# Peptides against a protein of PDB entry 5A53, part 140

Target 1, 230 residues: chain A of PDB entry 5A53
Amino acid sequence: LVENVKQALFIPGQSCNKNLHDIMVDLSALKKPDMKRFNRKNDIHPFEDMSPLEFFSEKNDCSLMVLMTSSKKRKNNMTFIRTFGYKIYDMIELMVADNFKLLSDFKKLTFTVGLKPMFTFQGAAFDTHPVYKQIKSLFLDFFRGESTDLQDVAGLQHVISMTIQGDFQDGEPLPNVLFRVYKLKSYKSDQGGKRLPRIELVEIGPRLDFKIGRIHTPSPDMVTEAHKKP

## One batch from the design tools (peptide; made by RFdiffusion4, then SolubleMPNN)

Design b2_p17_8_s4 (from b2_p17_8, 11 letters changed)
Fold by OpenDDE base, seed 5:
Structure b2_p17_8_s4 (fold): chain B 230 residues (1-230), chain A 17 residues (1-17)
Amino acid sequence: as target 1 above (230 residues)
Amino acid sequence: RLGPAAEIEATFLALLS
């Protein structure tokens, strides 16, 4: 089965700034070669009119889109969009906190392009809370695609870690999601004639703390259609 | 805050072991 890797389109909105551009470049680098970036700003307001995004999805054959916008109310906002049949499936706003780090802020490490990352999710809400379930699903879909095949541990290079920042109760604001990317270094230590496997994780960036914004959830009918195996 | 690198490392060590 040829894994139909979902293609991502990164779209600078009209309010895209330098920081968002840099974040876009760094995050999209993790999606290479399965990404496209627009060089021109587009005036898109997805929560007001979704039609332009559906048009771009179809025209570019991209089922994943990220819209980069920034305002006083929604600073450094990355709107993640998924389409099914070139129609909007779901959307979520993830605003990048000011403490972000770019790839240039970390030690440059050699990496192989196209290797699928392993994901780790920290926080029970990723399995129980609908918003965090959507985030989990989105990022798995975005970077892994549909393949659930056990990755050969020997080929594992990158780990993407997503952590819910703290506990929360019903009715409280949703905690941020901490997005971290690590390179896995495996080495054997010789201790007293016993070769013990050692693993070291080195953060490689980008480092993003996501504040959750607006969400569009799919209709039950679209959920059923999207889960129909071809 | 740095992600739970230590916890992830422990998980991987358990898988490689």
Scores: peptide ipSAE 0.031, ipTM 0.589, DockQ to the pose 0.064
Fold by OpenDDE base, seed 2:
Structure b2_p17_8_s4 (fold): chain B 230 residues (1-230), chain A 17 residues (1-17)
Amino acid sequence: as target 1 above (230 residues)
Amino acid sequence: RLGPAAEIEATFLALLS
């Protein structure tokens, strides 16, 4: 079964800066080989007019898009967009906090392109709160693609960890989502004649703390259509 | 150890045991 892996398009907005560009490059590296990047800035305002994104989705055959913009109100903003039938399904703004780390800030490790990451989600709200459920769904959809029932542990190279930063109550601002990427090192330790499996996680980057911004949710009709398995 | 990393390691160790 050829997994219909969703393709991602990374789009620099008109206000894209060097930091956002670097973040874009590093984050998109995790999506290789199923990723395209524009090298030119595009004046797109998705919450005002979605038509340009739908156009790009269709023309590039990408059902995933990330728009890189920055303003005083929405600094280092990554707008994640999903399309269905090249129409906007959902959108979410995730603003990268200033404490981000790039891949260059970590020890360079050999990485096999195309291996599926494991995901870990820390925080009950990922399963209960609509916004965090959308984030969870988005990132699973973005980086894992279609779930095959077989966890090929042998093919496990890296882990994407997403953590809700702290507890929150109704009516409070939504805590940031901490995005971390680890490489899994598995080795057998021969200690005292007992071979114990040892696992070491090494952070490889990027390190991103996402502040949640604006959200567009799909219509019920689109949800129904998108969930129709062929 | 970063908190999330430790939890992940524990989970994997449990799966491999």
Scores: peptide ipSAE 0.029, ipTM 0.571, DockQ to the pose 0.069
Fold by OpenDDE base, seed 1:
Structure b2_p17_8_s4 (fold): chain B 230 residues (1-230), chain A 17 residues (1-17)
Amino acid sequence: as target 1 above (230 residues)
Amino acid sequence: RLGPAAEIEATFLALLS
């Protein structure tokens, strides 16, 4: 089965700054070779007019897009967009907190390009709350694509961890999502004459804390169409 | 050890077992 890997397009908005550019470069490196980056800034306001994004989706054959913008109200904003049939499926604003770390802030570790990450989600709301369910779906779709049989554990080099920062009640602001990337180090430990597989996790970056912003959800009809197996 | 790392290690160990 040829995996239909979804292609991602990273778009700097008009208000994109150096920090957002650096974040874009580092995050997109995890999507190689299935990513494109625009070098020019584009004046796009997806919650006002989605047409430019649909145009870019079709012209670049990318069903995933990330728009990088920054304002006083929405600082370090990464708008994640998915399309279906080159029409907007869903959108979510994820604002990167100022405490972010780039790949350069960690020990450089070599990784093989094109290996799929393993995901871990911490927080019950990822399975029950509609916003966090969308985030979970988005990131799985973005980095893993179609679920291949997880059988090749030998091919796992890195783990993406997503954690809901704390508990929340109905009507309260949604807690941030903590995005972390780890490299798996497998080594054999000789403990008591038995070779036990040992795994160590080493953080490799980037480190991003996402504040949740505006959301666009698909119509029920579009959800049904998107889940139809071709 | 960062809290998330311990949980991930536990998950991996469970998958490898």
Scores: peptide ipSAE 0.029, ipTM 0.576, DockQ to the pose 0.069
Fold by OpenDDE base, seed 4:
Structure b2_p17_8_s4 (fold): chain B 230 residues (1-230), chain A 17 residues (1-17)
Amino acid sequence: as target 1 above (230 residues)
Amino acid sequence: RLGPAAEIEATFLALLS
C-alpha cells in the first residue's frame, strides 16, 4: 500500500510577523519533505471565506494547510486546515503563547528527514472531548499520515508529545495544549553482565503552548465520505 | 506528576522490556 502522505502548505497571512515566520519555519521542518511554504503574505480570512484556501489546496495539491496570522485578539495564531477533495473538511485556530522556544534555543541535533514520529497524548480529553479529539486527529494526520500497523521501532528517532494543561470542567475555558518534540536515544547498557535497554529523550524543539481558538467541524456527510476506505 | 518526557520514557521502556 503506497502510503499517500498528505502534503502540507504553510501560508503567511497578511498579519504574519517575524515570530510567526520563525515558528512556521521550525514547525514545517518537521513535515519535510512533504511541505510547501509561501514566501509572500496572503490576505485570507478562513472563517469568513474558505474559497481561497480551497483554491490553494487544489492548486498546490495539499490536503493540509496552516495559515499564520496575528492580531490583538488572536496573537500568534496558527489556523490548521484539512481538506477532502480540495474542499474544507475542518479548521482549528491554535494560538502560540509567548513562552515559545525555537529550534535555535535547543542543542542542535541531527535527524533523518522523512522518518515517522511517535506520538504521545497526555490527557483523557483527547479521547472524550470533541475539540481535543479533533486536535489529536489533526496532528496525527499532519505528521504521521495514514496509520500503518507496523511501527518500525528501529526507525524511530523523534517523539511528538501533546499534553492538555490541567483539568477542566464543563463551561470552563479549554486548557492549552503543550506541544513538545523529543529526540529518542536508545542504547544498551551493560549492568552486571545483563544488557538492559536504556532510553533517553532530549527535547529538540520547537516548544509551543497552544491556546485553542475558533473551530470549524465537518458536515456529517463529509465525515462519512472521508472515512470511506478505498 | 511525571513530566511528559518521563511518561514517554516509561512507555518506551515498557515496550522494549
Scores: peptide ipSAE 0.031, ipTM 0.593, DockQ to the pose 0.065

## One batch from the design tools (peptide; made by RFdiffusion4, then SolubleMPNN)

Design b2_p18_3_s1 (from b2_p18_3, 10 letters changed)
Fold by OpenDDE base, seed 1:
Structure b2_p18_3_s1 (fold): chain B 230 residues (1-230), chain A 18 residues (1-18)
Amino acid sequence: as target 1 above (230 residues)
Amino acid sequence: MRRVDTSTDDVIPASVLE
């Protein structure tokens, strides 16, 4: 069953500023061509009323949405929303720290649009802690692109790295998630007649440190439905 | 309806990049 690529909709909220706009542009560039952006600000408060997001999901045929808002309490907030059947599946607030880097801050490298990234997740909590499991699931789902049976390693252009910033105990604030994007550079190192392909990772941006905010988790019934293989 | 994908086929083990 070849599932169609999930489309992402980027929505500037009323409080969307220049920095958030720039972040939105750069992050959405990684999702091209499977991305739409609204040019107008929309007054959406997803944790108060989810109905506008469900409406946008259906009208734009986007099962992925990112709402860009900023407040004193939630600065540079990217709310990631997934829908199933145009109903809200899950939501998570990821606030971008002020130390962010844009694509323009890195050396311009040739980037082919539409190539599927590989992922790395650093931190055991991505497999054990419910919040980090959700983040892992979200980003995998967000950037998966076309389901290719062939791991065309030859087509691998970039790696998205997500790292939990440090250890934490139960009841402690959840560490930030460090989002990094690397381009794979294959160098033919001619060392001693064995052409060992040396792969180097070069950071290409954007660089985002995500502070975790509010979360909406799906109902058990919604989980069951969303995982049903047709 | 597009399912929520839980596939990890695109995940490189962290040990490979260290």
Scores: peptide ipSAE 0.309, ipTM 0.855, DockQ to the pose 0.705
Fold by OpenDDE base, seed 5:
Structure b2_p18_3_s1 (fold): chain B 230 residues (1-230), chain A 18 residues (1-18)
Amino acid sequence: as target 1 above (230 residues)
Amino acid sequence: MRRVDTSTDDVIPASVLE
């Protein structure tokens, strides 16, 4: 079953600033060609009213949305939304820390558009903690691209690394998620007449440290429906 | 390479804000 590639819609909120715009441009570049961006600011408050997002999901045929907002309480906030049947499935606020780096901050490396990234997740909580499970699921879903059976190592161009920043106990504030993007560079190392394939990871950006904000979890009924294979 | 401008210019209809 070749699942259609999920399309992403990037929406500037009313409070979208230049930094968020730049982050949006750079992050959305990783989702090309399966990405749309609004140019106009939209006054959307998804945790107050989800109906505008459901409308945009349906109208634009996008099951993935990212709302870009910034306030004193939620600076550089990227609200990631998933829909199922154009209804809100889940939402999570991921606030970009001020130490972010744009693609322009890295050595410009050409990459092929549309190649599926490999994901790496560092931190046991990605498999055990419900919030980090949601984040893992979200990013896998967001960037998975075409389900080609042959993820040939030959087609691997870039790696997205997601790391939980430190250990935490129950009841403690959830550590940030460190988002990093690397390009794989293959070098033929001629060490002593044996051509050993050397693979190097080169950071290409963007570099984003995500602070976790508000979360909307799917209803049990929507979970059941979303996991039904057509 | 035609840069497919993947930009969509849309706004929330007033009927959704009411």
Scores: peptide ipSAE 0.025, ipTM 0.547, DockQ to the pose 0.018
Fold by OpenDDE base, seed 2:
Structure b2_p18_3_s1 (fold): chain B 230 residues (1-230), chain A 18 residues (1-18)
Amino acid sequence: as target 1 above (230 residues)
Amino acid sequence: MRRVDTSTDDVIPASVLE
């Protein structure tokens, strides 16, 4: 069974600022054409009341949502929400550090809309630590796009790289996740009459360092239901 | 209902980027 591509809804919160708006535009561009954006600010507090998000999920047929808010405690906060059956599955706050770079900060490269990214995850905790497992799962689910049987390497345009910033021990604050996007550029090198394909990675943006905030995890029952193959 | 897909088919092993 080929599942339909998950649609994402980007929601500016009441406290959404220009920086968050710009980040929203750039990040959502990677999710085109499977993305909607609200043009109006919405007063949503997902960790206080999730009902508005469930309503928006159902009304817009979006199982992925990103709420853009900013406060003194949670500056440049992107709350990533997933729903299952239009009910909240999980949520995670990812606060963008001030050192972010927009697409405009990088060399403009031709980008084909709708191509599926590949992913790289740097850091063992992505496979062992529950929070980083959730982040890995979230971003894979968010940008997976269409299931293609043929990983046509020829169709690979970009790679999303996620890196845990440094080592950490139990009880220490969780390191930031470094979000980077690279375009694959093929060069024909003429070496001794044999054209060897060279592939270079060129950063295209956005560049986001995510500080981890609050998390909502699904119930075990919801996990079971969400993973059931029909 | 759309499942939470846990497939890693689109993941490039870190060893390939090193």
Scores: peptide ipSAE 0.306, ipTM 0.853, DockQ to the pose 0.703
Fold by OpenDDE base, seed 4:
Structure b2_p18_3_s1 (fold): chain B 230 residues (1-230), chain A 18 residues (1-18)
Amino acid sequence: as target 1 above (230 residues)
Amino acid sequence: MRRVDTSTDDVIPASVLE
Protein backbone atom coordinates (compact mmCIF):
# COMPACT_ATOMS: atom_id res chain seq x y z
CA LEU B 1 0.00 0.00 0.00
CA VAL B 2 1.58 3.23 -1.15
CA GLU B 3 0.40 5.75 1.41
CA ASN B 4 -0.04 9.22 -0.02
CA VAL B 5 2.43 11.74 1.35
CA LYS B 6 0.82 13.83 4.05
CA GLN B 7 0.78 17.53 3.26
CA ALA B 8 1.71 20.06 5.94
CA LEU B 9 0.28 23.54 6.44
CA PHE B 10 2.28 26.10 8.42
CA ILE B 11 0.09 28.80 9.94
CA PRO B 12 1.34 32.00 11.56
CA GLY B 13 -0.85 32.75 14.56
CA GLN B 14 -1.75 36.27 15.60
CA SER B 15 1.20 36.37 18.01
CA CYS B 16 3.73 34.98 15.52
CA ASN B 17 7.05 36.87 15.72
CA LYS B 18 10.20 37.08 13.60
CA ASN B 19 11.94 34.21 15.41
CA LEU B 20 8.97 31.91 14.91
CA HIS B 21 8.72 32.97 11.29
CA ASP B 22 12.39 32.10 10.73
CA ILE B 23 11.96 28.77 12.53
CA MET B 24 8.86 28.07 10.44
CA VAL B 25 10.74 28.75 7.21
CA ASP B 26 13.63 26.49 8.18
CA LEU B 27 11.53 23.64 9.55
CA SER B 28 9.13 23.74 6.61
CA ALA B 29 12.08 23.51 4.21
CA LEU B 30 12.56 19.95 5.47
CA LYS B 31 8.99 19.16 4.43
CA LYS B 32 9.34 20.44 0.85
CA PRO B 33 7.72 19.85 -1.57
CA ASP B 34 4.83 18.64 0.63
CA MET B 35 4.16 21.84 2.53
CA LYS B 36 2.17 25.04 2.32
CA ARG B 37 2.72 28.24 4.31
CA PHE B 38 0.28 30.98 5.03
CA ASN B 39 1.58 34.51 4.79
CA ARG B 40 -1.11 36.15 6.89
CA LYS B 41 -1.52 35.84 10.62
CA ASN B 42 -4.59 33.90 11.67
CA ASP B 43 -6.21 34.34 15.07
CA ILE B 44 -6.48 30.66 16.03
CA HIS B 45 -6.69 29.20 19.52
CA PRO B 46 -6.78 25.44 18.92
CA PHE B 47 -7.28 24.40 22.56
CA GLU B 48 -10.36 26.64 22.72
CA ASP B 49 -11.84 26.13 19.25
CA MET B 50 -10.55 23.54 16.79
CA SER B 51 -13.04 24.35 14.01
CA PRO B 52 -10.78 26.84 12.14
CA LEU B 53 -8.04 24.20 11.91
CA GLU B 54 -10.48 21.59 10.64
CA PHE B 55 -11.61 24.10 8.02
CA PHE B 56 -8.00 24.75 6.95
CA SER B 57 -7.26 21.03 6.85
CA GLU B 58 -10.13 20.42 4.46
CA LYS B 59 -9.69 23.60 2.38
CA ASN B 60 -5.96 22.98 1.83
CA ASP B 61 -6.07 19.17 1.82
CA CYS B 62 -3.50 19.08 4.62
CA SER B 63 -3.56 16.43 7.32
CA LEU B 64 -0.64 18.06 9.14
CA MET B 65 -0.63 21.60 10.51
CA VAL B 66 1.75 23.71 12.57
CA LEU B 67 0.46 26.82 14.30
CA MET B 68 3.09 29.41 15.27
CA THR B 69 2.25 31.45 18.39
CA SER B 70 4.14 33.19 21.18
CA SER B 71 3.17 34.46 24.61
CA LYS B 72 4.83 34.95 28.01
CA LYS B 73 3.47 31.58 29.14
CA ARG B 74 4.13 29.79 25.83
CA LYS B 75 7.09 31.46 24.14
CA ASN B 76 7.99 30.32 20.61
CA ASN B 77 5.16 27.80 20.62
CA MET B 78 4.72 25.42 17.71
CA THR B 79 1.39 23.62 17.98
CA PHE B 80 1.56 20.47 15.87
CA ILE B 81 -1.83 19.24 14.70
CA ARG B 82 -2.82 16.08 12.88
CA THR B 83 -6.19 15.52 11.29
CA PHE B 84 -8.00 12.39 10.18
CA GLY B 85 -10.81 12.88 7.71
CA TYR B 86 -10.23 16.62 8.20
CA LYS B 87 -11.14 16.27 11.90
CA ILE B 88 -8.64 16.94 14.66
CA TYR B 89 -6.87 13.73 15.60
CA ASP B 90 -4.25 15.03 18.02
CA MET B 91 -2.41 18.20 18.99
CA ILE B 92 0.77 18.97 20.91
CA GLU B 93 2.44 22.22 21.90
CA LEU B 94 6.21 22.23 21.43
CA MET B 95 7.86 25.44 22.61
CA VAL B 96 11.24 26.24 21.06
CA ALA B 97 13.88 27.21 23.62
CA ASP B 98 15.84 30.45 23.09
CA ASN B 99 19.05 28.56 22.21
CA PHE B 100 17.70 27.60 18.77
CA LYS B 101 19.89 27.68 15.67
CA LEU B 102 18.69 28.42 12.15
CA LEU B 103 19.98 26.94 8.89
CA SER B 104 21.98 30.14 8.40
CA ASP B 105 23.95 29.34 11.58
CA PHE B 106 25.38 26.20 9.95
CA LYS B 107 27.71 25.61 7.02
CA LYS B 108 25.74 25.72 3.81
CA LEU B 109 25.69 22.28 2.26
CA THR B 110 24.08 21.10 -0.94
CA PHE B 111 20.67 19.64 -0.18
CA THR B 112 18.28 17.75 -2.42
CA VAL B 113 14.65 18.55 -1.69
CA GLY B 114 12.19 15.71 -1.18
CA LEU B 115 14.51 12.98 0.09
CA LYS B 116 13.20 10.85 2.93
CA PRO B 117 15.01 11.39 6.24
CA MET B 118 16.24 8.66 8.51
CA PHE B 119 15.06 9.01 12.09
CA THR B 120 16.86 8.26 15.33
CA PHE B 121 15.18 8.40 18.73
CA GLN B 122 17.22 8.52 21.93
CA GLY B 123 15.37 7.74 25.14
CA ALA B 124 13.36 4.71 26.23
CA ALA B 125 10.34 6.92 26.92
CA PHE B 126 9.76 7.29 23.16
CA ASP B 127 8.48 3.71 23.24
CA THR B 128 6.84 3.62 26.68
CA HIS B 129 5.60 7.06 27.79
CA PRO B 130 2.34 8.20 26.12
CA VAL B 131 3.49 11.79 25.49
CA TYR B 132 6.81 10.81 23.96
CA LYS B 133 5.11 8.06 21.97
CA GLN B 134 2.84 10.73 20.53
CA ILE B 135 5.85 12.94 19.71
CA LYS B 136 7.62 10.03 18.02
CA SER B 137 4.49 9.16 16.04
CA LEU B 138 3.96 12.79 15.08
CA PHE B 139 7.47 13.42 13.76
CA LEU B 140 7.60 10.12 11.91
CA ASP B 141 4.25 10.97 10.34
CA PHE B 142 5.30 14.54 9.60
CA PHE B 143 8.65 13.90 7.89
CA ARG B 144 8.53 10.27 6.68
CA GLY B 145 7.69 11.30 3.10
CA GLU B 146 6.64 8.75 0.53
CA SER B 147 6.32 5.20 1.74
CA THR B 148 8.21 3.52 -1.05
CA ASP B 149 8.85 -0.19 -0.53
CA LEU B 150 12.28 0.42 -2.00
CA GLN B 151 14.28 2.13 0.68
CA ASP B 152 16.72 3.61 -1.76
CA VAL B 153 19.61 3.49 0.72
CA ALA B 154 21.53 5.30 -2.00
CA GLY B 155 19.14 8.22 -1.58
CA LEU B 156 19.72 8.66 2.15
CA GLN B 157 20.82 12.24 2.62
CA HIS B 158 19.85 13.32 6.10
CA VAL B 159 19.07 12.14 9.60
CA ILE B 160 16.61 13.67 12.02
CA SER B 161 17.65 12.97 15.60
CA MET B 162 15.28 13.34 18.52
CA THR B 163 16.64 13.01 22.06
CA ILE B 164 14.90 13.21 25.41
CA GLN B 165 17.03 15.56 27.49
CA GLY B 166 17.86 13.47 30.54
CA ASP B 167 16.08 11.01 32.76
CA PHE B 168 12.87 11.74 34.62
CA GLN B 169 10.71 10.09 37.23
CA ASP B 170 6.98 9.96 37.75
CA GLY B 171 5.61 13.34 38.76
CA GLU B 172 8.60 15.29 37.39
CA PRO B 173 8.32 17.75 34.51
CA LEU B 174 8.84 16.11 31.14
CA PRO B 175 12.34 16.74 29.78
CA ASN B 176 12.76 18.69 26.57
CA VAL B 177 13.07 16.95 23.23
CA LEU B 178 16.24 17.87 21.36
CA PHE B 179 15.60 18.10 17.63
CA ARG B 180 18.71 17.88 15.43
CA VAL B 181 19.18 17.49 11.69
CA TYR B 182 22.30 15.97 10.17
CA LYS B 183 23.50 15.44 6.64
CA LEU B 184 25.36 12.26 5.78
CA LYS B 185 28.74 13.06 4.31
CA SER B 186 30.56 10.25 2.59
CA TYR B 187 34.30 10.50 2.14
CA LYS B 188 37.14 8.13 1.41
CA SER B 189 39.63 7.73 4.23
CA ASP B 190 43.04 6.32 3.44
CA GLN B 191 43.89 4.03 6.31
CA GLY B 192 47.07 2.09 5.57
CA GLY B 193 46.62 2.34 1.81
CA LYS B 194 43.06 0.97 1.90
CA ARG B 195 40.39 3.42 0.86
CA LEU B 196 37.55 2.72 3.25
CA PRO B 197 34.26 4.55 2.84
CA ARG B 198 33.66 6.73 5.88
CA ILE B 199 30.38 8.39 6.73
CA GLU B 200 30.20 11.46 8.92
CA LEU B 201 27.15 13.23 10.27
CA VAL B 202 27.28 16.98 9.81
CA GLU B 203 24.70 19.09 11.60
CA ILE B 204 22.82 21.25 9.09
CA GLY B 205 20.03 22.68 11.24
CA PRO B 206 17.68 23.82 12.38
CA ARG B 207 18.59 23.05 15.99
CA LEU B 208 15.51 23.12 18.20
CA ASP B 209 15.02 22.22 21.85
CA PHE B 210 11.32 21.56 22.39
CA LYS B 211 9.61 22.13 25.71
CA ILE B 212 6.41 20.11 25.88
CA GLY B 213 3.19 22.02 26.48
CA ARG B 214 -0.50 21.14 26.16
CA ILE B 215 -1.68 17.96 24.49
CA HIS B 216 -4.92 16.88 22.88
CA THR B 217 -5.27 13.12 22.46
CA PRO B 218 -7.57 11.43 19.95
CA SER B 219 -10.84 9.84 20.96
CA PRO B 220 -10.81 6.03 21.12
CA ASP B 221 -13.13 5.97 18.11
CA MET B 222 -10.75 8.09 16.03
CA VAL B 223 -7.82 5.87 17.03
CA THR B 224 -9.75 2.84 15.80
CA GLU B 225 -10.67 4.51 12.51
CA ALA B 226 -7.16 5.87 11.90
CA HIS B 227 -5.65 2.41 12.37
CA LYS B 228 -8.06 0.75 9.96
CA LYS B 229 -6.09 -0.09 6.89
CA PRO B 230 -8.07 0.62 3.79
CA MET A 1 4.87 20.01 39.08
CA ARG A 2 2.55 18.74 36.35
CA ARG A 3 4.23 16.56 33.72
CA VAL A 4 2.22 18.22 30.96
CA ASP A 5 0.55 21.61 30.81
CA THR A 6 -3.14 20.83 30.40
CA SER A 7 -4.34 24.31 31.28
CA THR A 8 -6.48 26.28 28.88
CA ASP A 9 -6.51 30.04 28.64
CA ASP A 10 -9.68 32.11 28.51
CA VAL A 11 -11.76 31.51 25.40
CA ILE A 12 -10.68 33.85 22.63
CA PRO A 13 -12.71 33.83 19.41
CA ALA A 14 -10.83 32.29 16.53
CA SER A 15 -10.94 33.89 13.10
CA VAL A 16 -10.23 32.39 9.70
CA LEU A 17 -8.34 34.91 7.56
CA GLU A 18 -7.16 32.76 4.66
Scores: peptide ipSAE 0.008, ipTM 0.417, DockQ to the pose 0.019

Design b2_p18_3_s2 (from b2_p18_3, 12 letters changed)
Fold by OpenDDE base, seed 5:
Formats: sequence, C-alpha cells, structure tokens
Structure b2_p18_3_s2 (fold): chain B 230 residues (1-230), chain A 18 residues (1-18)
Amino acid sequence: as target 1 above (230 residues)
Amino acid sequence: MVYPDTSDDLVLPASVLE
C-alpha cells in the first residue's frame, strides 16, 4: 500500500516571532518537499476555535499542520495538528525551550531531500503513556514520508531521535521531549586489514527540547475511522 | 536532491478567515 505522503502546513500565528520563524524554517526543511508555509501571520487559537485550522487543512490539502505562537505562558509554542477528512483529529502543544539550536549552528552537511528518516524513541513512556504515545504517533506520521516497505538500509541517511528527558511518576509534570536529528556517516576504516564499515551519527540539527503543553485527543469515533483507512 | 537552502522554500499567502 503506497500511502500518500502526508503534507504539512506551517502557519505563523499572530504572535509568531523571529525565533519561532527560524525554528519553523529549519523544522519544515526536514519535511521538504511535502510542506507548505504561510508567509503571513494568522490569528488562530486552536484550543478556542478549531474551524480555521479545518478550513486551512481542506483548502491546502494538508493533513498535518503546525501553528507557531509565542506568549509569556507558552513561549515558542508549536501546536502540532493532525486532521482526518479535514477535521481535527488531534492536537498537541510543544513549546521549544530557549536552548534550541538551528541548522546554522551545526556543520553544514549536504543530504538528500525526501529520504525517510529512521526514528529512535528513548523512554518506555513512548509505548505506555497516552501523551507520549500521541507524540510518537505524531512524529512518525509527520516525518515518515512515503511508506515504502523496503526501508532500504542503504538509503538511510537520517536519524530522528526523540528522548524523554528523565524518569517521571504519575502526577508529576511530563518531562520534555528531546528532539535530535543526525546524519549517518559511513566510514571505511582500514583497521588491521579488515574493512569494517564504521557508522557515525553526526548531529545536523535542529536541536529542539519540547515542553509539552495542551493536548486535544481524538474522539473514539475518529480513532476508529482513522484506523480503518489503510 | 540536495538539502535546499531556504531560497527554495514554497511560501503560500495566508488566508484570514473573515
């Protein structure tokens, strides 16, 4: 089943600032060519009214959206939205911590656009905790690209690493999710006459620490419908 | 396809819902 690559729409909110814009540019670059960006600010408050996002989803044929807003309470907030049938499926606020690094902060490495990243998830909660399950699902959907059954290991150039920052107990604030992007470098090491392939991971950015904000979970009916579509 | 510089970015006009 060739699943159509989900298109992403990046929307600057009214409160979008330069830092968020730069983060958006760098993050969206990882989604090329399957991304669109608005160049104008839109006054959207998705947790108050979702209708504008549903409209944009339909009008732009994008099932993934990222709204960039910043306030004192929610600084560098990237609201990730998924739609199903152009209706809101789920939403999650991920606030980028101030320690972020842009692509320009790393050694510029050329890489092929459109290659599927490999994902790594560090933290048991990605498989057990509802919020982290949603984050895992979201990022897999966001960056998975074309579902080719053949993950040609030979075509693996990028690793996206998502790590839960530390352990937590029930009732505690949810730890941040550390988003890291690496390029695989293959070196032929001539060690002792045996050419052992050495693979190194080189961070390429962006580096984002996501603080979890508000969440909208899908209705049970939408979950059932979304799972029925191959 | 090489990682394009930001110059190759598709930018769409925003619509304000009236």
Scores: peptide ipSAE 0.008, ipTM 0.492, DockQ to the pose 0.021
Fold by OpenDDE base, seed 2:
Structure b2_p18_3_s2 (fold): chain B 230 residues (1-230), chain A 18 residues (1-18)
Amino acid sequence: as target 1 above (230 residues)
Amino acid sequence: MVYPDTSDDLVLPASVLE
């Protein structure tokens, strides 16, 4: 069964800047080989008109899209879009905080392309709060592709960690989601003549703190259709 | 397969709408 891995399209918006471009490059590298990137800026305002995104989804055969925009109100904004049948399923704005780190800020580590990352989610709200549930769903969908039940532990190379930054009460601004990427590094430690395999997590980047922005939720009908197993 | 450098990434020269 050829896993129908969801393809991602990264789109620089009209307001895409150098920082967003660099973030786009680095984040899209984690989606290799199942990604496309546009070089040209596109004037897309997804919360005003979604039609251009649906067009791009269809024409590029991408069910995942990321639009890179920046404004005073929405600085370093990554709009994550999912489509179903080339129609908008959901959207979420995730604004990258200024403390971001690029892959170049970390020690370059070689890694195998196409290995599915393990995910870790820290924060109860990922399972209970609608917005964080959507974020969890999005990132799992974005980077895992089709859920093969058996993560071949032998293929575990990367860990993507997503952490909700602190507790929050109802009516408070939603805490940021801390996105971190680690590589598992195996060391043979000779401690006292016993070679114990030591596994270390090495951060490889990018490091992104996501501020949550606007959200478009799927229609109930689309939810039903999207969950229909073929 | 080693990740190609970001320079070797597939980049579409133009959007399909253009």
Scores: peptide ipSAE 0.010, ipTM 0.534, DockQ to the pose 0.022
Fold by OpenDDE base, seed 3:
Structure b2_p18_3_s2 (fold): chain B 230 residues (1-230), chain A 18 residues (1-18)
Amino acid sequence: as target 1 above (230 residues)
Amino acid sequence: MVYPDTSDDLVLPASVLE
């Protein structure tokens, strides 16, 4: 099934600051051309009232949304939202730690817009723990782009790496998720007369450490409907 | 922060499981 590329809408909340704006610009650049950004702040509280987000989903034909907010309790908060039939499917708060790096902090590497990134996930919990499964699902949905069979191998230029920061036990706070973006560089090394292709990963940014916040899980009915293959 | 007991198995959309 050639799934249509999911469109993303980036929304500055009322409490959006300069840092969140810069993060929004850099992260949304990875989603081009399948991205819209609002320039105006919107007073949205998704865990209190979801109706404004459902309205924006329908009006903009976007099944992915990111709300940028910041408070004393939830600093640099990116709320990732997915919709199904323009209704809220799931939500997760991912708070960006203060050690973030922007694209400007790395060497400017030209990237081709629209190339599908490869994903790597480090941590067993991405396959076992419900919260990390949701994160894995979300980011795969967010960045998969157009699945063209021929472009998948020949056009691989980017790797998105997601790592769970350390081990945890039941009842402990969930470790952060480390988000990293790399470009694949091929070097011809002339070692000993055999040109061995060497591939190097070069970090290109942004660099984001996500602290996990509040989560909204889909209703069983919405899960069933979302799994119905047309 | 009491994470609500999301005892409901987070079923990923089929598009992510494929």
Scores: peptide ipSAE 0.013, ipTM 0.362, DockQ to the pose 0.045
Fold by OpenDDE base, seed 4:
Structure b2_p18_3_s2 (fold): chain B 230 residues (1-230), chain A 18 residues (1-18)
Amino acid sequence: as target 1 above (230 residues)
Amino acid sequence: MVYPDTSDDLVLPASVLE
């Protein structure tokens, strides 16, 4: 079953700044060709009223949305939204730390648009903790491309790595999630007359450290319905 | 226009609060 690629819509909020715009451009480049971006700022407050996002989901046929906002309390905030049947399924605020790096901060490498990334997740909480399970599910949904026969033949081009920054106990603040993107480079190493293919991971950006903010979880009924559809 | 500060409350799943 070829899973239909989920389309993403990037929305600048009213408080979207230059840094968020640049981050939006770079992150959305990884979702090409299955991505739309709005150029105009939209005054959307998803934790107060979800109706505008449901409207945009339906009108743009996008089941993934990212709202770009920034405030003193929630600086560089990327609200990731998923819809099911054009209704809000879940939302999570991921605030980008100031130490972010853009694609321009890395060596320009030839990149084929539309290739499916491989994911790596570092941290047991991605499989056990509800918030990190949601993050894992979200990013897998977000960046999964169509499994086409051509992608399987073209091979693996890039890796998205997500790491929980350190250990935590119950009741402690949730550690940041470190988002990294790598390109696979094959080198022919001539060691001792045997040409062994060496694969190296080269960071290509963007580099984002996500602080976890507010979360909206789906109703049990929506979870059940979402799992019934293949 | 100072848009009212969206509820500053961190909304976590009930299972995390429990």
Scores: peptide ipSAE 0.008, ipTM 0.404, DockQ to the pose 0.024

